# Peptides against a protein of PDB entry 6O8C: the designs that were tried, part 229

Target 1, 262 residues: chain A of PDB entry 6O8C
Amino acid sequence: VGLRYEKISLPKIHPRYDLDGDASMAKAVTGVVCYACRTASTLLLYQELMRKGVRWLVELVKDDYNETVHKKTEVVITLDFCIRNIEKTVKVYEKLMKVNLEAAELGEISDIHTKLLRLSSSQGTIESSLQDISSRLSPGGLLADTWAHQEGTHPRDRNVEKLQVLLNCITEIYYQFKKDKAERRLAYNEEQIHKFDKQKLYYHATKAMSHFSEECVRKYEAFKDKSEEWMRKMLHLRKQLLSLTNQCFDIEEEVSKYQDYT

## One batch from the design tools (peptide; made by RFdiffusion4, then SolubleMPNN)

Design b2_p30_8_s1 (from b2_p30_8, 22 letters changed)
Fold by OpenDDE base, seed 1:
Structure b2_p30_8_s1 (fold): chain B 262 residues (1-262), chain A 30 residues (1-30)
Amino acid sequence: as target 1 above (262 residues)
Amino acid sequence: MEEEERRRREEERKEEEEFEEEMRKANEEL
């Protein structure tokens, strides 16, 4: 899961002054830092898309929750109505038994009443489970999406732009080293400038790679890991909601068998 | 003239050695 990127490293910079070698090295460095810029941009885009997906999934799960709560409420109303009707029937039969009616029917109705009360007790467990789910989905809950805003890289960090600035500096030096190579031999002053530019190139390259590794890659990996964990938890939560919904349907079906006695 | 040229060459050699050493250290940190 996640974008694959190649682990990049700077080429070894040969300490010796060599116009051909330095031009070749500068070209390689330019290529590496260019790849870092592109990779950083891609990693940023992925994270922004994932943040949108996270927000979407949160709303979807909230809708699933609300639907489950609605169904639970419907079942509670139906069950309570059925219980009240059976209780009225029991009272009527108890009165009639005083006047010589069959005890067998009262026994059956009493058993139904006991079964309905058992079903009613199971609603308490469903309610507790829904409350747990609600707490987990709350802004301070374990499934809050706050991490998606905190973790990873953001457009506001300007990481791609910062890398691009460094790439521009490196590219400028590379183009100068191509000219220096074409001259085949530099005068003393130009040679000293070349040596200084080689140091600057190295500095910019190292800074770019450090920034890429620490501010782009590391943060992306942290975001990725958190996103995977959170996604697993959210999928599990959806399964729990589905289970609770099914339990509500099972209760409704069982209650329907006793509606003929009401 | 000859002593000034010799001094320049010695300074150039020192600067080159320092540069090579900085580049070596820098490559070891990578």
Scores: peptide ipSAE 0.022, ipTM 0.567, DockQ to the pose 0.806
Fold by OpenDDE base, seed 5:
Structure b2_p30_8_s1 (fold): chain B 262 residues (1-262), chain A 30 residues (1-30)
Amino acid sequence: as target 1 above (262 residues)
Amino acid sequence: MEEEERRRREEERKEEEEFEEEMRKANEEL
């Protein structure tokens, strides 16, 4: 979900000298370029906030990863301890069987041992999944945030300031054209200045719109698309970590049922 | 006087044509 903006276009500029038309056109151009400046500022702010959000989410997911690794390590230690205790118990019962004690208890303990070994095998799968996640989160991994620094617009580009300079030039010409309209008729020299200012207005307006479209909008859209894709992948990764954490809890709970026998 | 006024109108027409051509080029680039 990105910022919605309206596609803006310059009004038609007529080449014909018309004081009323030129003042009206200059007003419309001023409005369009003013909207471009505001939109560019908003798009920049959004991207900067998203970059902060991306960095925050990376750290959050790294914390979730470290917590999952910690929990996995605890479960491995507990499981290995239980396995070693059951193996000691099996050896004691094997010695007692030489003295004609009932084999039924040895069967139950052997079944527990088999279950614990199955749980231990699942830890290898969890480990491989955590290693995959770690590789994806690494600086060269598929979920690296390097794109957030490369894509889109940055404050250093000074796009808003460049557009504001052009807007100031356009606004000055608009105010002159408003005065020219009030005079109803210009002297020859003033008419020539008006014609030159109309050309300057067009030049500044076109430059502003090209800069807005190519350097602000296009780059923002590319940033937005990459951010949405990356965010979906990160949220999926976080769900995978949660699943692995839950698997560790399930194993811990199952091991706890057998601790009373060790 | 009439020849200077005719030359001014021809220069204004050329400036209008150049402006229309620049406008056309800029609209094609948009």
Scores: peptide ipSAE 0.022, ipTM 0.554, DockQ to the pose 0.371
Fold by OpenDDE base, seed 4:
Structure b2_p30_8_s1 (fold): chain B 262 residues (1-262), chain A 30 residues (1-30)
Amino acid sequence: as target 1 above (262 residues)
Amino acid sequence: MEEEERRRREEERKEEEEFEEEMRKANEEL
């Protein structure tokens, strides 16, 4: 579940000079941009934590893969040894059958040989599955983590700091408008300064909202979507590896039952 | 003096109208 944030919008800015309205508007704008700064910081932190989690999960899955490959290799060796022993036994019994009718025992050993050959054929499927997994985890594969470095926002982008600068400018104007409101009436020059500061507040607020929307939210959403997709695929791959490991254990167990006959 | 004050008030009115129009356009873009 990604971080939920509220859709923020700037309050309507009325062009009319109104000391009470302008102070109230400036307060609301300050609140909105403050929320944007906090949200951007939280979104950045989430992405950095997810990048760490991605790297950790890649290494974990590589370890799981290597363990599965090792187990598969062990089973292949054991199975091949068992097949070779059964084939030798079959040849001995075929020679003995020329002297004494041990037909029932030869039939049983031949059935075991057939079962072992079926198990050997299933290993080809396991190998193919492991090769597919390896290809997906390889550099440039479908499960490469390169997206985690490319997508989203990074500390180096300085988005939070840029928003904080704009928030500081807006906050300064808000405090001035709070003073202007307390004066109840401004002199002409102070009124002109107030009007200019209102324009500056608007520009800073608009710039903050655009930056937040385009450079923080949009990039975060793209990162989140790719992260969720990638994580689902990686978790599925781990389940596949576990299934392949279990298949190797099942083969080993079945082979062990036949080793007592050789 | 009166004509300069009249020109100043007319410039102030124009600047206020331009500001109101910019603020209107800007409010239409949000």
Scores: peptide ipSAE 0.022, ipTM 0.558, DockQ to the pose 0.644
Fold by OpenDDE base, seed 3:
Structure b2_p30_8_s1 (fold): chain B 262 residues (1-262), chain A 30 residues (1-30)
Amino acid sequence: as target 1 above (262 residues)
Amino acid sequence: MEEEERRRREEERKEEEEFEEEMRKANEEL
């Protein structure tokens, strides 16, 4: 389950000059944008950790794949050796049958040969499955991790730093509005400055919220959704590899039963 | 003096109304 964040919105800004109202509004705006900064940082950290996890899982699955390929190769060598030995034995018994001996034993050996050939055929299916897995894990494959580097937010985007700059501007205005409130009445020039600073506050706040929504939240959600989909596919692939490994062990065990006849 | 003060208050009221409308529009876009 991805990080839950609360949907934040700016407080309503009343246009009327009110020192008490403006200080209260500025405080609320500062709080909201501060939350956006912290949330953006947390969302970035989550994505960076997930990228590390994705890379780790890819390497783990590649190792599992290589082990499975190795085991499959071992089984193929053993099986081919057993088949060649049984085929030699069959040829000897076929020659002996021309002399009216041992028809029953030839039947048993022929049945073993048929079973071994079936096992050899199953290896072809395992090979095709391994090739499919390899293709999916390869660069440009369906399970490539390239999306993890492309999607979402990155430290290089400086989203947190950009939001922090806006927060600093907002905070400065808030502290001024707190002073203005304490004066209870401003002179005309100071009142005009206060009105202009209120406009600046709004501008910075809206810019911060837009940046947070579009460049932090939206990109995070896209990354999250892709990561969840990819993770499900990788876990399924890993289960397939385990199944193929088990099939190789089963074949090896069955071949071992016939080694005494060769 | 009274007419100039009246004119100043009327200009301030117009600026407040314009600012109100801009703030309203911008809050509706969010």
Scores: peptide ipSAE 0.021, ipTM 0.555, DockQ to the pose 0.437

Design b2_p30_8_s2 (from b2_p30_8, 21 letters changed)
Fold by OpenDDE base, seed 3:
Structure b2_p30_8_s2 (fold): chain B 262 residues (1-262), chain A 30 residues (1-30)
Amino acid sequence: as target 1 above (262 residues)
Amino acid sequence: EEEEERRRREEEKEEEEKFEEEMREANEKM
């Protein structure tokens, strides 16, 4: 479950000069932009942790793959050895049959040979499956982790720092508006400064909200969606590897039953 | 004195109306 964040919106800013209203509005704006900064930081942290998790999972699955390949290779060697021994035995019995000896034993050995050849054919399917998995995990493959480095937000983007700068500007104006409210009435020049600062506050707030939405939230959601899709595919691939490993063990067990006839 | 005070109130009202319009346009773009 990805991080849930609340959709934030700026309060309505009234155009009318009102020291009480303007101080209240500035407080609310400060709160909203502060929440945006914290949320952006949390979203960034989540993505960085997920990137570490992705790298870890890739290495784990590569290790599982290498172990499966090793086991498959062992089974192939054992199976090929068993087949060669049975083929030698078949040739001996065929020569003996020409001299009027027991046809019944030749039938059993021939059946074993046929079973071993079927097992050998299944190794080709396992090999093909392993090659597919390798291709998917390779650089540029369908399960490459390159997206994790490209998608989302990064510390280098300095999104949190940019939002913090805007928050600082807004906070300064809020503190001034709190003082202005305490004065109850401003001189004409101070009133004009207050009106100008109200415009600046709005400008900084809108810039902060735009940056948060476009550069933090949107990119995070794209990263989240890609990560969920990729994770499902990786888990499926891991299940395939486990299945292939089990098939190798099953073949090894079956071959072991025929080694006693050689 | 009364004419100057009237002029100041008219200028302030025009500035408030202009600010209100700019704020409305900015809110519509969000």
Scores: peptide ipSAE 0.024, ipTM 0.587, DockQ to the pose 0.417
Fold by OpenDDE base, seed 1:
Structure b2_p30_8_s2 (fold): chain B 262 residues (1-262), chain A 30 residues (1-30)
Amino acid sequence: as target 1 above (262 residues)
Amino acid sequence: EEEEERRRREEEKEEEEKFEEEMREANEKM
């Protein structure tokens, strides 16, 4: 069920000035935001692949539909032909009965006619079901794939690039904090710059995590949930099409039993 | 000169305390 990702959180940022602690914290933050960038990229790729799969499945189901419609049409033609032939036969026998032919044969043919008319009535139900399926597959229908273009994250959103920019800023501060740690003691002005950079680090990190959570993860989960629901509905629809196809075959088989009387 | 230097140190200490408080509040919101 979709891609698994780990829930990430920022490390606690200690308010106290500590060159060793701040360098360690900055390293941890860099790692977390780096993971967010990679995860966002992976989630995006998954969604793009799923969109391709959705489009493919739509075309497949349309082909299944067209095949079912074709088979239904074939059966209708065959059934109508058989009905017309039986009706002609009934008329001939009715004329012959006026001249001493057995009533038993006319009864049998009339029963066949009644059965064929019943089969013809079932075609109306199949047609209605096919129309329902067609409506669901149509643009704006319940099985439209419009959600795949609306939901989730897209390359155009530039989420990965935005996160990468923030990661670059964070990484720069981390490298500075690594230098500051190496100095062991900063002059007053450099200490103030370090403190200010620590605030910037926190700001960038928080912004990155917010963006990741709200614009990447949340949207991905929404896309995933919709994709799963839609896929279940599409699979059910394919089963319905198969059922309708089988009903057409059953009718064709039954009609074939009566072709010897025509 | 000594009084100006003392005032600068007090302003710097107040800015540091505000900074630590902002960082604390920010950590509590996370």
Scores: peptide ipSAE 0.022, ipTM 0.583, DockQ to the pose 0.851
Fold by OpenDDE base, seed 2:
Structure b2_p30_8_s2 (fold): chain B 262 residues (1-262), chain A 30 residues (1-30)
Amino acid sequence: as target 1 above (262 residues)
Amino acid sequence: EEEEERRRREEEKEEEEKFEEEMREANEKM
């Protein structure tokens, strides 16, 4: 999800001295650079909002992780308790079997013990998966949010302010060209000043468009691409956590079936 | 004085032609 913006370009600047044409051109340039300033501001605000969202999502996934670890720990305690009780029961039945009593019941309890040991072995796989997730979320991990602080544009870059300064210079020249148009004919010295101001206008406009393209748009697109990639990975990780939580519930349910025999 | 004014007008015309050429090249690249 990204902001849509229109591709902007400078109008063609005719070299011919024309007071009406130059005033119209200067107006169009002012409009384009004004749009660039507004767009740069909007792109910055979007990135700042996304950075807040990234931080929020990291904390949410950490909470989901901690909840999964807690549930796993609960299941381990319950499973270990059940195993210990079954092992005590097996020892009692082994003593009774020496007296030729209850051999069939010993077989059932032994089968339950074997199933509980298999469930206990699956805990190691869950633990390994949780450790992998923890490593990926850790500082310097594959899902670290450091890119959100590095990529894109930031308020400290002052891109909007830099563009606004250029827009002010362009606007001043536009207002002068509007006056020059009203005079219909300039004196020789005023004509030379007008031609020089037209060059300055072009210089400021090209500088503004270059800055907008290279320092605002390009960096925004890089931030957007990184954000989309990271978001897909985070959503996948959250699904993995949910799967591990469900595995813990499945083990708890299976253990509950054997608690009636203990 | 007339010769300096003529030279100044020629230099200004050459600068204008050079600027018109640079502006034409810039417009062709856009």
Scores: peptide ipSAE 0.024, ipTM 0.576, DockQ to the pose 0.559; fails the geometry check
Fold by OpenDDE base, seed 5:
Structure b2_p30_8_s2 (fold): chain B 262 residues (1-262), chain A 30 residues (1-30)
Amino acid sequence: as target 1 above (262 residues)
Amino acid sequence: EEEEERRRREEEKEEEEKFEEEMREANEKM
């Protein structure tokens, strides 16, 4: 679940010179751009935390994979040992049958041998599944985390700092407009400065909002969407690993039932 | 002096019209 933020828009700026209106507008613009700065900072922090989480999850799943491979290897060794022992027993019984011993015991051992060979065939499927998982987790695989480094916003982009500079300029103009409002009437030169500052305010505000929307929000949403998709795939892969581990335990348990006959 | 003041008012009006146009275009893009 990504961070919820409110969509912000600039207030309407009236072209008309109005000291009361301009001070009120400048206050509203300051509030909006201040929210954009805080939101951009929060979105950046979230992405950095998610990147850490992604790296951690990759390592966790690699550990789960290695554990599953280890368990599979143990089961293969045990199964191969059991098969070899049963094959030796079958050869002994085949020699004894030449001396009129009951065929019933040979039938049971042969059935056990057939079951063990079936279990051995299932190991090939487990191996193939583990190889597929390994390929997906490998560099350049379908579950590579390269997107986490490419997508979204990064501290190196300095988006928050850029927005803060614009906010500082806007805030300065707002404080001037608050003074201008208190004077009720400006001299001609001060009125011209006020008009120019209003244009600067608009320029800074529009630049801040464009930067926020295009460089912060849009990139964050792209990162969020990719992170959610990747996370679903990783969780599914982890379930596959768990299933393979359980299959190894089931085989080990079944082999243990036949070890008493070897 | 009156002709310079008239020119200043015309330049101020042209800047105000340009600002109004930029504001209109920005409001249409929002």
Scores: peptide ipSAE 0.025, ipTM 0.578, DockQ to the pose 0.494

Design b2_p30_8_s3 (from b2_p30_8, 20 letters changed)
Fold by OpenDDE base, seed 3:
Structure b2_p30_8_s3 (fold): chain B 262 residues (1-262), chain A 30 residues (1-30)
Amino acid sequence: as target 1 above (262 residues)
Amino acid sequence: EEEERREEEERRRKQEEELEEEMRKANEEL
């Protein structure tokens, strides 16, 4: 769920000289560009917070991965030890069978050996899955967080500051137009200045809106979309890690049942 | 006096037309 912002548009500017109309228009333009500045700041803050969250989640998942690898290694050692002990026992019973001793116990031990070998084979699948996860989390992997540093808007872009400069220029013109309105009638030279300032206001407003749309909104939407996609993939990976962890515990539990025969 | 008034009205009209054209161009870019 990204930040919702309203689409803003500039008011219609009339070409006719009208002190009342021009003051009202300038007020509306000031309001719109002020909203753009605030929105740009909010969008920037959101992205910076998301970047921190992304980094945190990556480290968390790496820790979970390392714990799973350690647990897997422990299980492999235990399983290999159990297999070696059962194999020694099988060899002893095979020698005893040559001397006319009990066939029934050898069958049970052989079945245990077969089960342990199946468990050992499943470890290869777990290892392969862990390697896949590692590759995805590695630099240049499918789940690398490099996009978070590249996409969207950054404080270094100074988008908010650029918009604020334009807003300041617009605000000055608005205050002048408010004074001009109070005079009810301007002298010829003052009227020409007013008309020129109206053109400047329009120029600054248009520049602000273009900058807001292209450099703030568009880049934010791209960042948002990538963040949502990446987050879905990370959540899926965490579920895979949890499944692998559970498989390691299940194997450990099963091996523990056979340790009494060794 | 009447000639000066006509010249001033014509200058005003030209300035309004120029502003309208600039505004139109900038609205097409948005």
Scores: peptide ipSAE 0.023, ipTM 0.603, DockQ to the pose 0.421
Fold by OpenDDE base, seed 4:
Structure b2_p30_8_s3 (fold): chain B 262 residues (1-262), chain A 30 residues (1-30)
Amino acid sequence: as target 1 above (262 residues)
Amino acid sequence: EEEERREEEERRRKQEEELEEEMRKANEEL
């Protein structure tokens, strides 16, 4: 569940000179751009936290991978040793049968040998799965974290600071319009200044909204979508590693039952 | 004086029309 933010829009700005309307409009614009600044800051913080989480999860999954590879290697060694011992036992019993010793045990040992060979064949599937996982975690793999450094917004972009500068300009004009409203009537020169400030407010507001939408929201949504996709894939991969570990334990347990026959 | 006032009122009207047009264009782009 990503951060929920409300879609913001600028209030309608009427070109008509109206001290009461202009003060009310400027207040509304200030509120909208203030919300944009706070939202942009929150979106940036979320992305920075997610980038830290991505790096942490990559290292965690690499550790899980290494543990699984180690366990698989241990099981392979144990299984190969057990197979070699059973094969020696089979050869001994085959020699004894040539001397007319009924080895009812030979059938059982041969069945064990067949089961161990089946277990050995399953190791190839585990190895292939581990190689796939390794390839996905490798640099340039499908689970590479390079996107986390490229996608979204970064502190270096100074988006929050840029929006804050625009908010400061808008806020200054709003406070002036609040004073102008209190005067009830402006002199001609002051009226012209008010009209010019209204134009400046409009430009700052439009610039703030464009910057917020294009450089903050759009990039955040792209980062969010990419992060959610990547996170699902990483969690699935971790479950695959756990499954492979469990398969190794199952094989080890089965092999342990046959060690008593050698 | 009266001609300067007329020129100033005409300049004011043109500036208001330009502002209205810029505000209209930018409202259409939003």
Scores: peptide ipSAE 0.023, ipTM 0.598, DockQ to the pose 0.555
Fold by OpenDDE base, seed 5:
Structure b2_p30_8_s3 (fold): chain B 262 residues (1-262), chain A 30 residues (1-30)
Amino acid sequence: as target 1 above (262 residues)
Amino acid sequence: EEEERREEEERRRKQEEELEEEMRKANEEL
C-alpha cells in the first residue's frame, strides 16, 4: 500500500573541467532534481488525500458507533419491558398454582424469564465493549488521528517550492553550460565563471537530494507506516463494532419470540 | 610564455582539487 517511486541518485560529478562532460552532467542533474520535485509533489498530494480519508473514516466510525449505541439502548428498553411483563405473569401463575392450575405453563414462563435475564446479563458486556470503543476513538485515545497531523509532509513545509527553487538554479546553470559547450573554448574569465557555476550546481544538487531524502521521502515513509498501522486498528475496531451491532439484533430477535407471552 | 602556461596549469589543478574537496565534503554530509 502507498505510492511507489524510484530511488534516485545524482550522477557522478567529475571535478575536471570539461565543457562537454559538464553540459551532459548538468542535464542529468536537472533531470534527477526535476523527478524529485514531481515525486515530492505526488507524495504530498497522497498524504493530503490520506489525511482527508482518515478524518472521513473517523467520522464514519463515530456515526456507526452512535447508531450502535442507539440500537443497544432500544434493545435494553425492550428487554427490560419484556422482563417486567414476564415477572408480572409469573406472579399471576404462582397465585393460580396455589389452586393447582396451570403448573406446566408456569414452568415454561419461568424458563423464558431465565433466558431473558441471561440476555440482560450480556448487555453489561456489550456496554463495556462500547465504552472501550468510545475510549479508543476519543481525543487522546489509541485511535486518535493526531499522528496524521504530525507525521509526514505538509503544504506549509514548502518542500516542493524549495526543491523548485533549487531546480531553477540548476536549470539556469545547465542552459549556460549548453552555451559554453557550443563555444567549444571559453576565455579565461568565462572559464572561471563556469568552474564556479559547477560548484554551485553541485551545491544545489546535493542540497536538493538531501532535502528530498530527509524532508520528503523519510517523512512520507513514516507517515505511510503509521497510516497502515492505524488503518489495521480501525478495521479491527469496525469489525468489533459490527459484532456488537449483530449481538444487539440477535437479542432483539430473541426478545421478539417472547413478546407473545407478555 | 612557458612559465605563464605552467602557472595557469597549476591554477587549474588547484581549482580541480578545491572542487574535489567540496564534492568530498558534500558526499560525507549525505
Scores: peptide ipSAE 0.023, ipTM 0.610, DockQ to the pose 0.395
Fold by OpenDDE base, seed 2:
Parts: sequence; C-alpha cells; structure tokens
Structure b2_p30_8_s3 (fold): chain B 262 residues (1-262), chain A 30 residues (1-30)
Amino acid sequence: as target 1 above (262 residues)
Amino acid sequence: EEEERREEEERRRKQEEELEEEMRKANEEL
C-alpha cells in the first residue's frame, strides 16, 4: 500500500499590486511549497524502505528455493534406494518362481515397482519447475529486482534539496512582502522591486510545483505500480515453491509405505 | 505632474498585463 498524499496546487496569484494581498499570497505559496518538500521527503523514504523490503523478500524466496531443492534431493536419493531394493527382490522372486514357489508375492512386488517408477517420473516435472523458478529469480530473469534500483526517486537525485532551495527563495520574498506590508506605502523604486520579486516568487513556485509533480510524484507512482505488480508475482512464485515442497513430502510418504516391504 | 502620473499608471497597467500573461502561460503548463 503506497503513501497517501494530498493533491496540492498553487493559490491564485493576482497581477494587481496589493501589499496586503501579496503578503497573504506569498504566505500561502510558502505553505504549499513547504508541504511539497515534506511530501517529497516522505515519498523518498517510502521508496528506500520498499527497496530494502524487496531485497529482503528476494533473499527469503531464494532460501525457500534452496530448501525445496534440498528436500527434492533427499527424496530422489530415498526413492532411488527403494527402487534398487525392489529390483533386487524382483530378481530373487523370479528365480524362485522357476522352482514352483509362490507367484502371488511376485505380483504385489511388481506392482510396487511400477508405482515407484511412476513416482520417479514425476520428479522430472518437479525438477523442470524448479529450473523455471531458478531462471525467473536469476539476474535478468522475469522476477529480477533491477526495477527497484531504476524506478522512482533516489537520494542521489537531490529532489528534496532542490525543492528546499526554491522554498528558501520563496520564504525570503515572503519575509520582504511582510515588511512591505508593514510600510503601508512604498517609494517608486521599492514598488518596482516588489513587483519584480512577485514575478520571481511566481517563477520559483511554478518551478517547485513542476519539479514536485514530474520528478517526485509521477516517478513515485510508477515505482508504486511496479512494486505492486512485482510483489504479486513473487507471492505467486512462493506459492509454487510451497506446492513443489508438498509434492516432495507426498512422494516421501508414499515411498515410506513401500520401505516396510524391503 | 499630471503627465508623469498618466505615464506611471500606463506603465503599471502594462506590467500588470505582462504579469497576467506570464501567469496564464504558467497555469497552462500546470
């Protein structure tokens, strides 16, 4: 679940020279850009935490994979041993049958041998499925975490610092407009400076909002969407691994029933 | 004095129109 943020917009700026209105507008702009800075920082922190979580989940699923491979290998060894023992028993009974001894026991052992060979054939499907999972988890595989390092915003982009610089410029103009308001009337030169600073404030504010929307929010949303898709695929893969583990346990249980006959 | 006042009011009006146009353009980019 991604972070919720409020949609922010710049207040309407009026072109009219008004010392009271301009001070109030500058205060509102300062508030909006300050919120953008805090939001950008929070969105960055979320992405960094998600990147750590992604790496952790990859290692967890690799451990689950290795455990499944280990269990599969154990079952293969046990099954192969059981098959070899049954084959030795079949050869002994075939020799005894030539001497008119009990044909009924040979039929049962032959049926067990056939069932064990069927279980052995199913291991090929498990092996193929494990190889597919390994390929998907490998570097460059369909479930590679490379997107987590590429998508979204990063500390190296310095988006928060860039927004903070713009906020500092806007805040300085706001403090000047607060002084201008206190004077109630400016001299001609001071009035021209005020009008020029109002244009600068608008420029800095627009630049801050554009940077926030395009470089912070949009990239965050793209990261969020990719993270959700990847997470669904990883959870599905983990369910596949669990299914393969259960198939190994089922084979082990069936083999254990036949070990009592050997 | 009255001519200087008219010129100052006209300069003010032009600056307000220029600011309004820049604000309009920047609002279209948002």
Scores: peptide ipSAE 0.022, ipTM 0.604, DockQ to the pose 0.402

